# Ledger of designs, part 336: peptides against a protein of PDB entry 7RZF

Target 1, 358 residues: chain A of PDB entry 7RZF
Amino acid sequence: PFQEEHLKQLYKIVPIKDIRNLYVTFPIPDLQKYYKSNPGHYLGHLIGHEGPGSLLSELKSKGWVNTLVGGQKEGARGFMFFIINVDLTEEGLLHVEDIILHMFQYIQKLRAEGPQEWVFQECKDLNAVAFRFKDKERPRGYTSKIAGILHYYPLEEVLTAEYLLEEFRPDLIEMVLDKLRPENVRVAIVSKSFEGKTDRTEEWYGTQYKQEAIPDEVIKKWQNADLNGKFKLPTKNEFIPTNFEILPLEKEATPYPALIKDTAMSKLWFKQDDKFFLPKACLNFEFFSPFAYVDPLHCNMAYLYLELLKDSLNEYAYAAELAGLSYDLQNTIYGMYLSVKGYNDKQPILLKKIIEKM
Target 2, 358 residues: chain A of PDB entry 7RZF as posed
Amino acid sequence: PFQEEHLKQLYKIVPIKDIRNLYVTFPIPDLQKYYKSNPGHYLGHLIGHEGPGSLLSELKSKGWVNTLVGGQKEGARGFMFFIINVDLTEEGLLHVEDIILHMFQYIQKLRAEGPQEWVFQELKDLNAVAFRFKDKERPRGYTSKIAGILHYYPLEEVLTAEYLLEEFRPDLIEMVLDKLRPENVRVAIVSKSFEGKTDRTEEWYGTQYKQEAIPDEVIKKWQNADLNGKFKLPTKNEFIPTNFEILPLEKEATPYPALIKDTAMSKLWFKQDDKFFLPKANLNFEFFSPFAYVDPLHSNMAYLYLELLKDSLNEYAYAAELAGLSYDLQNTIYGMYLSVKGYNDKQPILLKKIIEKM

## One batch from the design tools (peptide; made by RFdiffusion4, then SolubleMPNN)

Design b2_p29_7_s4 (from b2_p29_7, 17 letters changed)
Fold by OpenDDE base, seed 4:
Structure b2_p29_7_s4 (fold): chain B 358 residues (1-358), chain A 29 residues (1-29)
Amino acid sequence: as target 1 above (358 residues)
Amino acid sequence: MTLLEEVLEKKRKEIPSDETIEAIILKLK
């Protein structure tokens, strides 16, 4: 475990690559024994959320952060870390203290709302989907991984332990949240801007860094993080699939798309999956407009329309992605292309939302 | 790995320097 002298520390690190990253880390107890509840995953799901009212949404709106990741990481024996990692903009590098303040405001929001069983259930369902439809791994890598995790999990659970949640433990969520405090923080900033400003070299990789104590005034500022009214819990993810039924192959299934509807206004081609047997579909729509490419003005209007449409759909994009749904919108010389891909169960919901915004 | 951990790992693979940073964070006991 880190001693008190290792807490409230700032590390300024020089990368080899031109990257700007912030790591806000918290020593936490070893949560391995709680893998059936995985409270660190619950918190990582919320802190790492990208929807409206999320930490990332606010930090993006300020132009300070591009990406955010939150979650637990294995430490040395007997402890873990909770890490919030962000990709910093050039402007964000100047506002690290305020970024971290927003992190603590979001954490304070999580404390105020308390553990939500529905959020746990969504995490459970998402992980169950990920497990059930996991891609084939290379056998050699997979066996080596399994051999490693056999030290942590019962043999009977070794395949499922990393995925299948079983128990909602609000007490453990609160316990981890109690460790996410300014007095327990370790901050690393990675930027080339620290070149020539470091006083230490890491022994193993030769990485140049400087270690500084975070000023008590800054710690106190973070300790006094109020509720920020911009932060909200996510809405329920309506895109999580629940039906995985695979329809039997039609007797007359063609190896190629068949024209199943032909009208003056629409053509519909259909091909059943005869190869993968997954509860997934790919819906492709080509919209034709005689005005889409008639002149430069109409081209720019069609482009602007699509960008506005994409922006209006951003509220659903992350939730859909988490649920294994994706959409794509593109301008074509004939009009617009829409693709909806992923698990077929909730595709109609996503499609409806897209069409309602059109 | 949970779905979140897989997302974490994928994002980490995009940042090759992460192993070094993690080594610093973890080894500076």
Scores: peptide ipSAE 0.027, ipTM 0.506, DockQ to the pose 0.334; fails the geometry check
Fold by OpenDDE base, seed 3:
Structure b2_p29_7_s4 (fold): chain B 358 residues (1-358), chain A 29 residues (1-29)
Amino acid sequence: as target 1 above (358 residues)
Amino acid sequence: MTLLEEVLEKKRKEIPSDETIEAIILKLK
């Protein structure tokens, strides 16, 4: 267990690579025995969320952060860590204290709202989909992984334990959330800007770092983090698939795409899956415009249109990705390409949203 | 590995997934 001397510490670390990262870490109890409820996954899902009103959305809107990762991580026996990791912009490196304040404001929002059973249910459903349609791993790696986790899970559950949520435990969510406090924080900032400003060298790899106590005034500032009205819980993920029915292969199924619609304005080809037998589809659209690449002005307008379209779709991108849906938008010399891929059940919803923004 | 861990691993492909600040210090190779 970390002693009090290891808490409220700031580590300034010099990387070899040109990276700017912030790690906000909290010692938490060992949650392994609670794998059926996985309260750390619940909190990681919300803290790491990328939708409107999320921590990342606000920090990105300020130009301070590019990416955010939140979740539990293993530790030594008897404890774990909860980690919030962000990729910092150059400006974000100057606002680390304010970034961490926003983290505590978001955590305070989670305390104020309390545990949400519907969020747990979404996590459960997403994990069940991930388990059911898990890709084949390399046998050697998979066997070694399973052998390792046999120390933690019953033999009967060893394949499911990392995926299948069974129990909503609001008490455990609150218990973990109670450990996410400024008095329990350990901060690491990784930046080349600390070169020549360090006083310690790590023994094994020679990593240069400086350790400092976080000032009590800064800790108090974070302890007094108010509710920020910009932070909201995510909306329900409408893209989570619920129907996994695989239609039988048509008797006239061709090995190649068949032309099923031919009109003056559109051609449609269809090929049924005859190989994978997954509840997935690939929708590909090519849009033709005689103006798309006629001159430099039209080329730039076509480019700007797609960038604006992508930006307008950002609100759905993360929720779709979590649900195993993806889209791609590209300029072509003839116009535009759109691809929608993933579980077929909710593809019409995503496609409709894309078309409504076009 | 949970779906969140898979998302985290996909995001962490660039960042060594070390657990402790000590491990962060250790894996910033």
Scores: peptide ipSAE 0.052, ipTM 0.559, DockQ to the pose 0.248; fails the geometry check
Fold by OpenDDE base, seed 1:
Structure b2_p29_7_s4 (fold): chain B 358 residues (1-358), chain A 29 residues (1-29)
Amino acid sequence: as target 1 above (358 residues)
Amino acid sequence: MTLLEEVLEKKRKEIPSDETIEAIILKLK
């Protein structure tokens, strides 16, 4: 267990690679026995959310952070860590205190809203989808993984325990949230900018670092983190698939795409899946415009249009991705290419949103 | 990898694979 002396510490670490990372870590109780509720996954889902009103959205809007990951990690026997990791911009490296303040503001928002059963249900559904449609792993790696996790889970549950959520435990969510406090924080900043400013060397790898106590004034600022009105819980993920029906193979199924519609304005090719038998589809659209590549001006305008379109779709991108949907938008010499891939059930919803933004 | 697994696995991989700040310090070489 970390003693008080190990808490409220800042580590400035020199990487070999040119990377800028912030790690905000909290000691938490061992949650392994609560795998059926997985309160750390619930919190990691929210803290690591990338949608509107998320922690990442705010930090990106300020130009301070590129990526954010939140979640629990195994520690030594009897404790775990909750970690918030961000990729810092050059500007973000100057605003680490403010970044961490925003983290605590978001955590305070989670406390104020309390545990949400619908969020747990989305996590449950997403994990169930991930389990059901899990790709085949290499047998050797998979067997070794299963052998390792047999120490933690009953034999009957060993295949499902990492995926299937069974119990909504708001008490455990609140318990973990209560550990995500400034008084329990350990901060690591990784940047080459600390080169020549370190006083310690790690014994095993020779990593140069400096350890310093976080000033009490800074801890107090984080303790007094107010409710920032920019932070909101995510909306319900409308892209989570619920229908997994696989349509029977048509008797006249061709090995190649068949032209099923031919009009003056559109051609449609279709190929049924005869190989994978997954509730997934790939929708590919090529839009033709005689103006798309007529001159450099039109080409640049078509490019700008797609960049603006992509930007306007960012609000859906993360939710779609979580639900196993993806889209791609590209300029072509003939016009525009759109691809929508993933679970077929909610593809029409995503496609509709794309078309409404076009 | 399923897209969901890739996203989940990417996020899991981006969480430092080792336990402590000390382990983070260790992996940066």
Scores: peptide ipSAE 0.050, ipTM 0.533, DockQ to the pose 0.208; fails the geometry check
Fold by OpenDDE base, seed 5:
Structure b2_p29_7_s4 (fold): chain B 358 residues (1-358), chain A 29 residues (1-29)
Amino acid sequence: as target 1 above (358 residues)
Amino acid sequence: MTLLEEVLEKKRKEIPSDETIEAIILKLK
């Protein structure tokens, strides 16, 4: 376990690359034996969520953070870490204390709401989908990975252990949340702005850094993190597929898209998958407008419209992505292109959401 | 990788593979 001298520490680190990163780390117990419940994945899913009312959404709205990752990581000697990592803007680098305050406000929200079985069920379902439709890996890399994880999992479960959740353990979620406290924090800030302001050099790579104790006043400020009313749990992910039925090949299946609908206002081509046999589809729509490319003003208006449309769809983008759905919107010389790709089951829901915003 | 696996793998990879601040310090070179 980290001694008190290793807790409540701030590390200022000089990178080789021009990057700005914040790492907020918490020592936690070894959770490896609890892989069937995976409380760290549950918390990482919520803390690393990108939807409305998420930690990232609020920090982005302030212009302080570009990306956020939350999760557990293995440790040495029978301990793990929970890590919250963010990519900092130049402005965010000036507001690190306030960023961390918002992290503790979000963690406090998770404590106030308590463990949610429906969130666990979504994680379970998402991981089951990921396992079932896992891509083929290179045999050498896959074998090496499996050989490594055989130290952690029973032989019978080694293929499933990283994916299949079985047990909802609210007690373990609460136990991990109890470790996510200011008194248990280790902070690293990575920025070139610390060049010439460091007093230590790492032995192996010669990375320049400075270690400082976090002031007790700052720790107290984080300990007194209130409930920020901007933070909300995510809504249920409506895009998680539940039907994976593969329709039989049509007897007259053509190797090319066949025209199945021809009207004055629309043409529809269809090609059944005869190669992959996955419960996935690609929907491609081309919208034609005589005004899309008529002059520079209309071109710019069409561009602005599409950017506004994309912005209005941001609330669904992350939930769709988690569920293995994606969409793309592009301007064309003829109008607009829309694609929806992924598991076919919930594509109509995503498509409806897109059309309702158009 | 499935989109979910890519997101999960991206999130897993974006967490520095070395677990300690010491390991973060080590990876930045």
Scores: peptide ipSAE 0.053, ipTM 0.546, DockQ to the pose 0.210; fails the geometry check

Design b2_p29_8_s1 (from b2_p29_8, 15 letters changed)
Fold by OpenDDE base, seed 1:
Structure b2_p29_8_s1 (fold): chain B 358 residues (1-358), chain A 29 residues (1-29)
Amino acid sequence: as target 1 above (358 residues)
Amino acid sequence: FPITYVEASFEGASEDNKFEGSKTKTILV
């Protein structure tokens, strides 16, 4: 485990690949015994959230960060880490102190709001859905994984322990939040820009790095992180499926898609699932436009339109993805392709939002 | 160890793994 001397440290690391990453790491207690409440998952869900008022939304709005992930990580028996990792832009690399300030502002917002049972319930529901409709894994990999996790979970729970949440434990959420403090931070910045500016080499991988103490002034700035009014808890996820009814296979079900609608403006093909029997659907739309590929200008305009459309859908895309829905938008030589995939229950909601933005 | 390469389960969208729920990203710790 890290001692006090290992805290408040900054590492500047030279990658092999041209990548720009920030890692903000906090030592936390071993949470393994609390798998039924999983307070680290609750905090990871909120800190890693991509919706409006999230940490990522604010950092993206500044052009500093492309992606953000947060969560607990195993260390060794008796300790864990909580890590916030961001992909940095070139500009974000210049604003690392401010990025970390925003992280602490968001953490302070979570402290001020306190643990939310409804957020835990959403995590519980999402994980229950993921467990219930888990795809078949390769037997070898799955067996090896199960054999590994038998060291951590009771035999009776070994299949469920990584998924099923049982207990809302606000006390444990607060306990973990109390470890997410500037005095407990370890910062690593990964960038090629540190090439020739390092003084150490890591023994095992030969990674060039520099280690510096974070100035007490910077720690104090982060300790005094105010409530940033831009940060909000996420809204309830409307895409969480609640209906899992599988319609009976029609007696006349064809092995191929049947044309069920033919009009001057639309053709509709339908194929009922006769193989998987999952409460999932795949909706595919091809939109035809004689203008989509008529010349280079129209082609580029159609491309730009889809990129703007995708950007305008980002907020819904994340909430849908968490709920096991996905969409895809592509330009074609004939127009545009839209795909919506996942649990059928909430697909109409996502589709409606996409079409309203189009 | 100053730098530890470790696989962590993260919440958040990653480009590549659409289907597997817990996006294990390898983190530098």
Scores: peptide ipSAE 0.011, ipTM 0.498, DockQ to the pose 0.030
Fold by OpenDDE base, seed 5:
Structure b2_p29_8_s1 (fold): chain B 358 residues (1-358), chain A 29 residues (1-29)
Amino acid sequence: as target 1 above (358 residues)
Amino acid sequence: FPITYVEASFEGASEDNKFEGSKTKTILV
């Protein structure tokens, strides 16, 4: 485990790949025994959230960050880490201190709001869905995974322990939040811009790095992180499926898509699932436009339209993805293609939102 | 615009649950 002397450290690391990453790491207690409440997952869900008023949304609005991941990570036995990782823009690489300030402002927002049982319930429901409809894994890999996790969970719970949440533990959430402080931080910046500016080499991989103490002034700036009024808790996820009914196979079910509607403006093909028996569907829409590919200008306009449409859908995309719904939008030579995939229950909601933005 | 709708069954793509704590093999430097 890191001692006090290992805290408040900045690492500047030279990657082999051209990547710009920031890792903000907090040593935390071993949470393994609290798997039924999983407070680190709760915090990871909120800190890693991509919706309006999220940490990522604000950092993206600044042009500093492309992606954000937050969560617990296993250390060695008896300790863990909470890590916030971001993909940095070139501009974000210049604003690392301010990015971390925003992280602490968001963490301060989480402290001010306190633990939310409804957020825990959403995590519970999402994980229960993921467990219930878990895909078949390759037996060899699955057996090896299960054999590994038998060291951490009771035999009776070994299949469920990574998924099923049982206990809302606000005390444990607060305990972890109390470890997410500037005095407990380790910062790593990964960028090729540090090439030739490092003074150490890692023993095993030869990774070049520099270690610096974070100035006390910077630590104090982060300790005094105020409430940023741009940060909000996420809204309830409307895409979480609740109906998992599988309709009986039709007696006349064809092995191929049947044309069920033919009109001057639309054709509809349908194939019932006769193989997987999952409460999932794929909705595929091909939109035909004589203008989509008529000339280079219209082609580029159709491209720009879809990029703008995708950008305008980002607020829903994340919440839908969490709920096992996905969409894809592509330009075609004939017009555009839309697909909506996942649990059939909430597909109409996502589809409606897409069509309303179109 | 002719809209062609194709409803097909979802072949379960293993959505690697993004919420599985990313085993980012962070080289703990």
Scores: peptide ipSAE 0.015, ipTM 0.434, DockQ to the pose 0.178
Fold by OpenDDE base, seed 4:
Structure b2_p29_8_s1 (fold): chain B 358 residues (1-358), chain A 29 residues (1-29)
Amino acid sequence: as target 1 above (358 residues)
Amino acid sequence: FPITYVEASFEGASEDNKFEGSKTKTILV
């Protein structure tokens, strides 16, 4: 485990690839025995959230970050890490201290709100859905993975332990939040901009790096992170499926899509799933407009319309994606294409929101 | 080692270690 001398350190790392990443790492206790509550997953879900009032939403609005991931990571037996990883813009690389300040402001918001049982329940439901409808993996990879995780979980639970949440443990959430402090931070910045500015080489991979102590003034700035009023907890995810009923095959089910509606303004084809028997559907809509591609101006207007529509849907897109729903919106030479895919239960909600924004 | 840990975090973040089923941007370890 890292000792105190290893904390409050900044690593400037030269990558082989042209990438800009920030890793903010906190040593945490070994949470392996608490896999049924998984407080690191709870915190990772909130810190990694992409909805309105999220950490990522604010950092994106500043042009500093493209993507964010949060969560626990295994170390060795007896200790773990909590990591916040962001993909940095060129501008974000100049604002790393302020990015980390915003991380601590969000963490402070999580402390102020306290552990939320409804958020845990959403994580539980999402993971249960993911487990229940998990796709088939390649046998070689799967067996190797299972053999590895047998060192960590009971044999009876080895298939479920990474997915199924059972216990809401607010005490463990608070305990992990108490480790997410500036005094416990390790920062790694990965950028080619550090080439020729490093003084050390890593022993195993030859990675060039520089190690610096984070100034006490910067640590103190992060310790004094206030409540940023832009940060909010996510709203409840309305897209989490609850109905998984699979309708029986119709006796006259055709192997191909059947035309079930034909009107002057619309045609509808339907095909029941006769192969997979999943509580999923694919809704595909082709909208025809003679104006969509008549000239370069109309083509660009149709493009801009879809970009604005996608932007107006961003608040729902992430929540839908977490719930195993997806949509796609594309311009075509004939007009527009909309696809809605995933669990059929909440597809009407997503479709309605899309149509209300159109 | 801190850097080996960071690099192993890069390789583990390859598209292949996206648990295809868990769209949660949580590092599920």
Scores: peptide ipSAE 0.012, ipTM 0.466, DockQ to the pose 0.067
Fold by OpenDDE base, seed 2:
Structure b2_p29_8_s1 (fold): chain B 358 residues (1-358), chain A 29 residues (1-29)
Amino acid sequence: as target 1 above (358 residues)
Amino acid sequence: FPITYVEASFEGASEDNKFEGSKTKTILV
């Protein structure tokens, strides 16, 4: 485990690849015994959220960060880490102190709101869906994985322990949040811009790095992180499926798509699932326009329209993706293609939101 | 976008529709 002398450290690391990454790491207690409540997953879900008022949304709006990942990481027996990892822009590399300030402002928001049982319930429901409809894994890989996790979980729970949440433990969420403090931070910045500015080499991989103490003034700045009014808890995820009914095969079910609607403006083909028997559907729409590809100007306008449409849907796309829904939008030489895939229960909600933005 | 004609298909699940879980890269190490 890290001692106090190992905290409040900044590492400047030279990568082999041209990448810009920030790792903000906190030592936390071993949470393995709390797998039924999984407080690290709860915090990772909120800190890693991509919706409106999220940490990522604000850092993206500033042009500092492309992606964000938050969660627990295993260390060794008896300790873990909580890590916030971001992909930095060139501008974000200049604003690392302010990025970390925003992380602490978001963490302070989570402390001020306290643990939310509804957020835990959403995590529970999502994980239960993921378990229930888990794909078949390759037997060799699956057996090796199960053999590994038998060291951590009871035999009776070994199949469920990574998925099924049982207990809402606000006390454990608060306990982990109490470890996410500036005095406990370890920062690593990965960038080629540190080439020729390092004084150490890592023993095993030859990675060049510099280690610095974070100035006490910077630690104090992060300790005094205020409530940033731009940060909000996510809204409830309306895309979480609740109906998993599989309709019986129709007596006249064809092995191929049947034309069920034919009009001057639309054709509709339908094929029922006769193979997988999953509560999932694929909705494919081809929109025809004689203007979509008539000239280079119209082609570029149609492209720009789709990029703006995708951007306007980003807020819903994340919540839908969490719930096992996806969409795709493509330009075609004839017009536009839309695909909506996932659990059939909430597909109409996503489709409606897409159409309302179009 | 002027829509003059719409074709739509409804298909069952496919093996390519592996809705592997959320891009919440919980870095399960």
Scores: peptide ipSAE 0.008, ipTM 0.423, DockQ to the pose 0.511

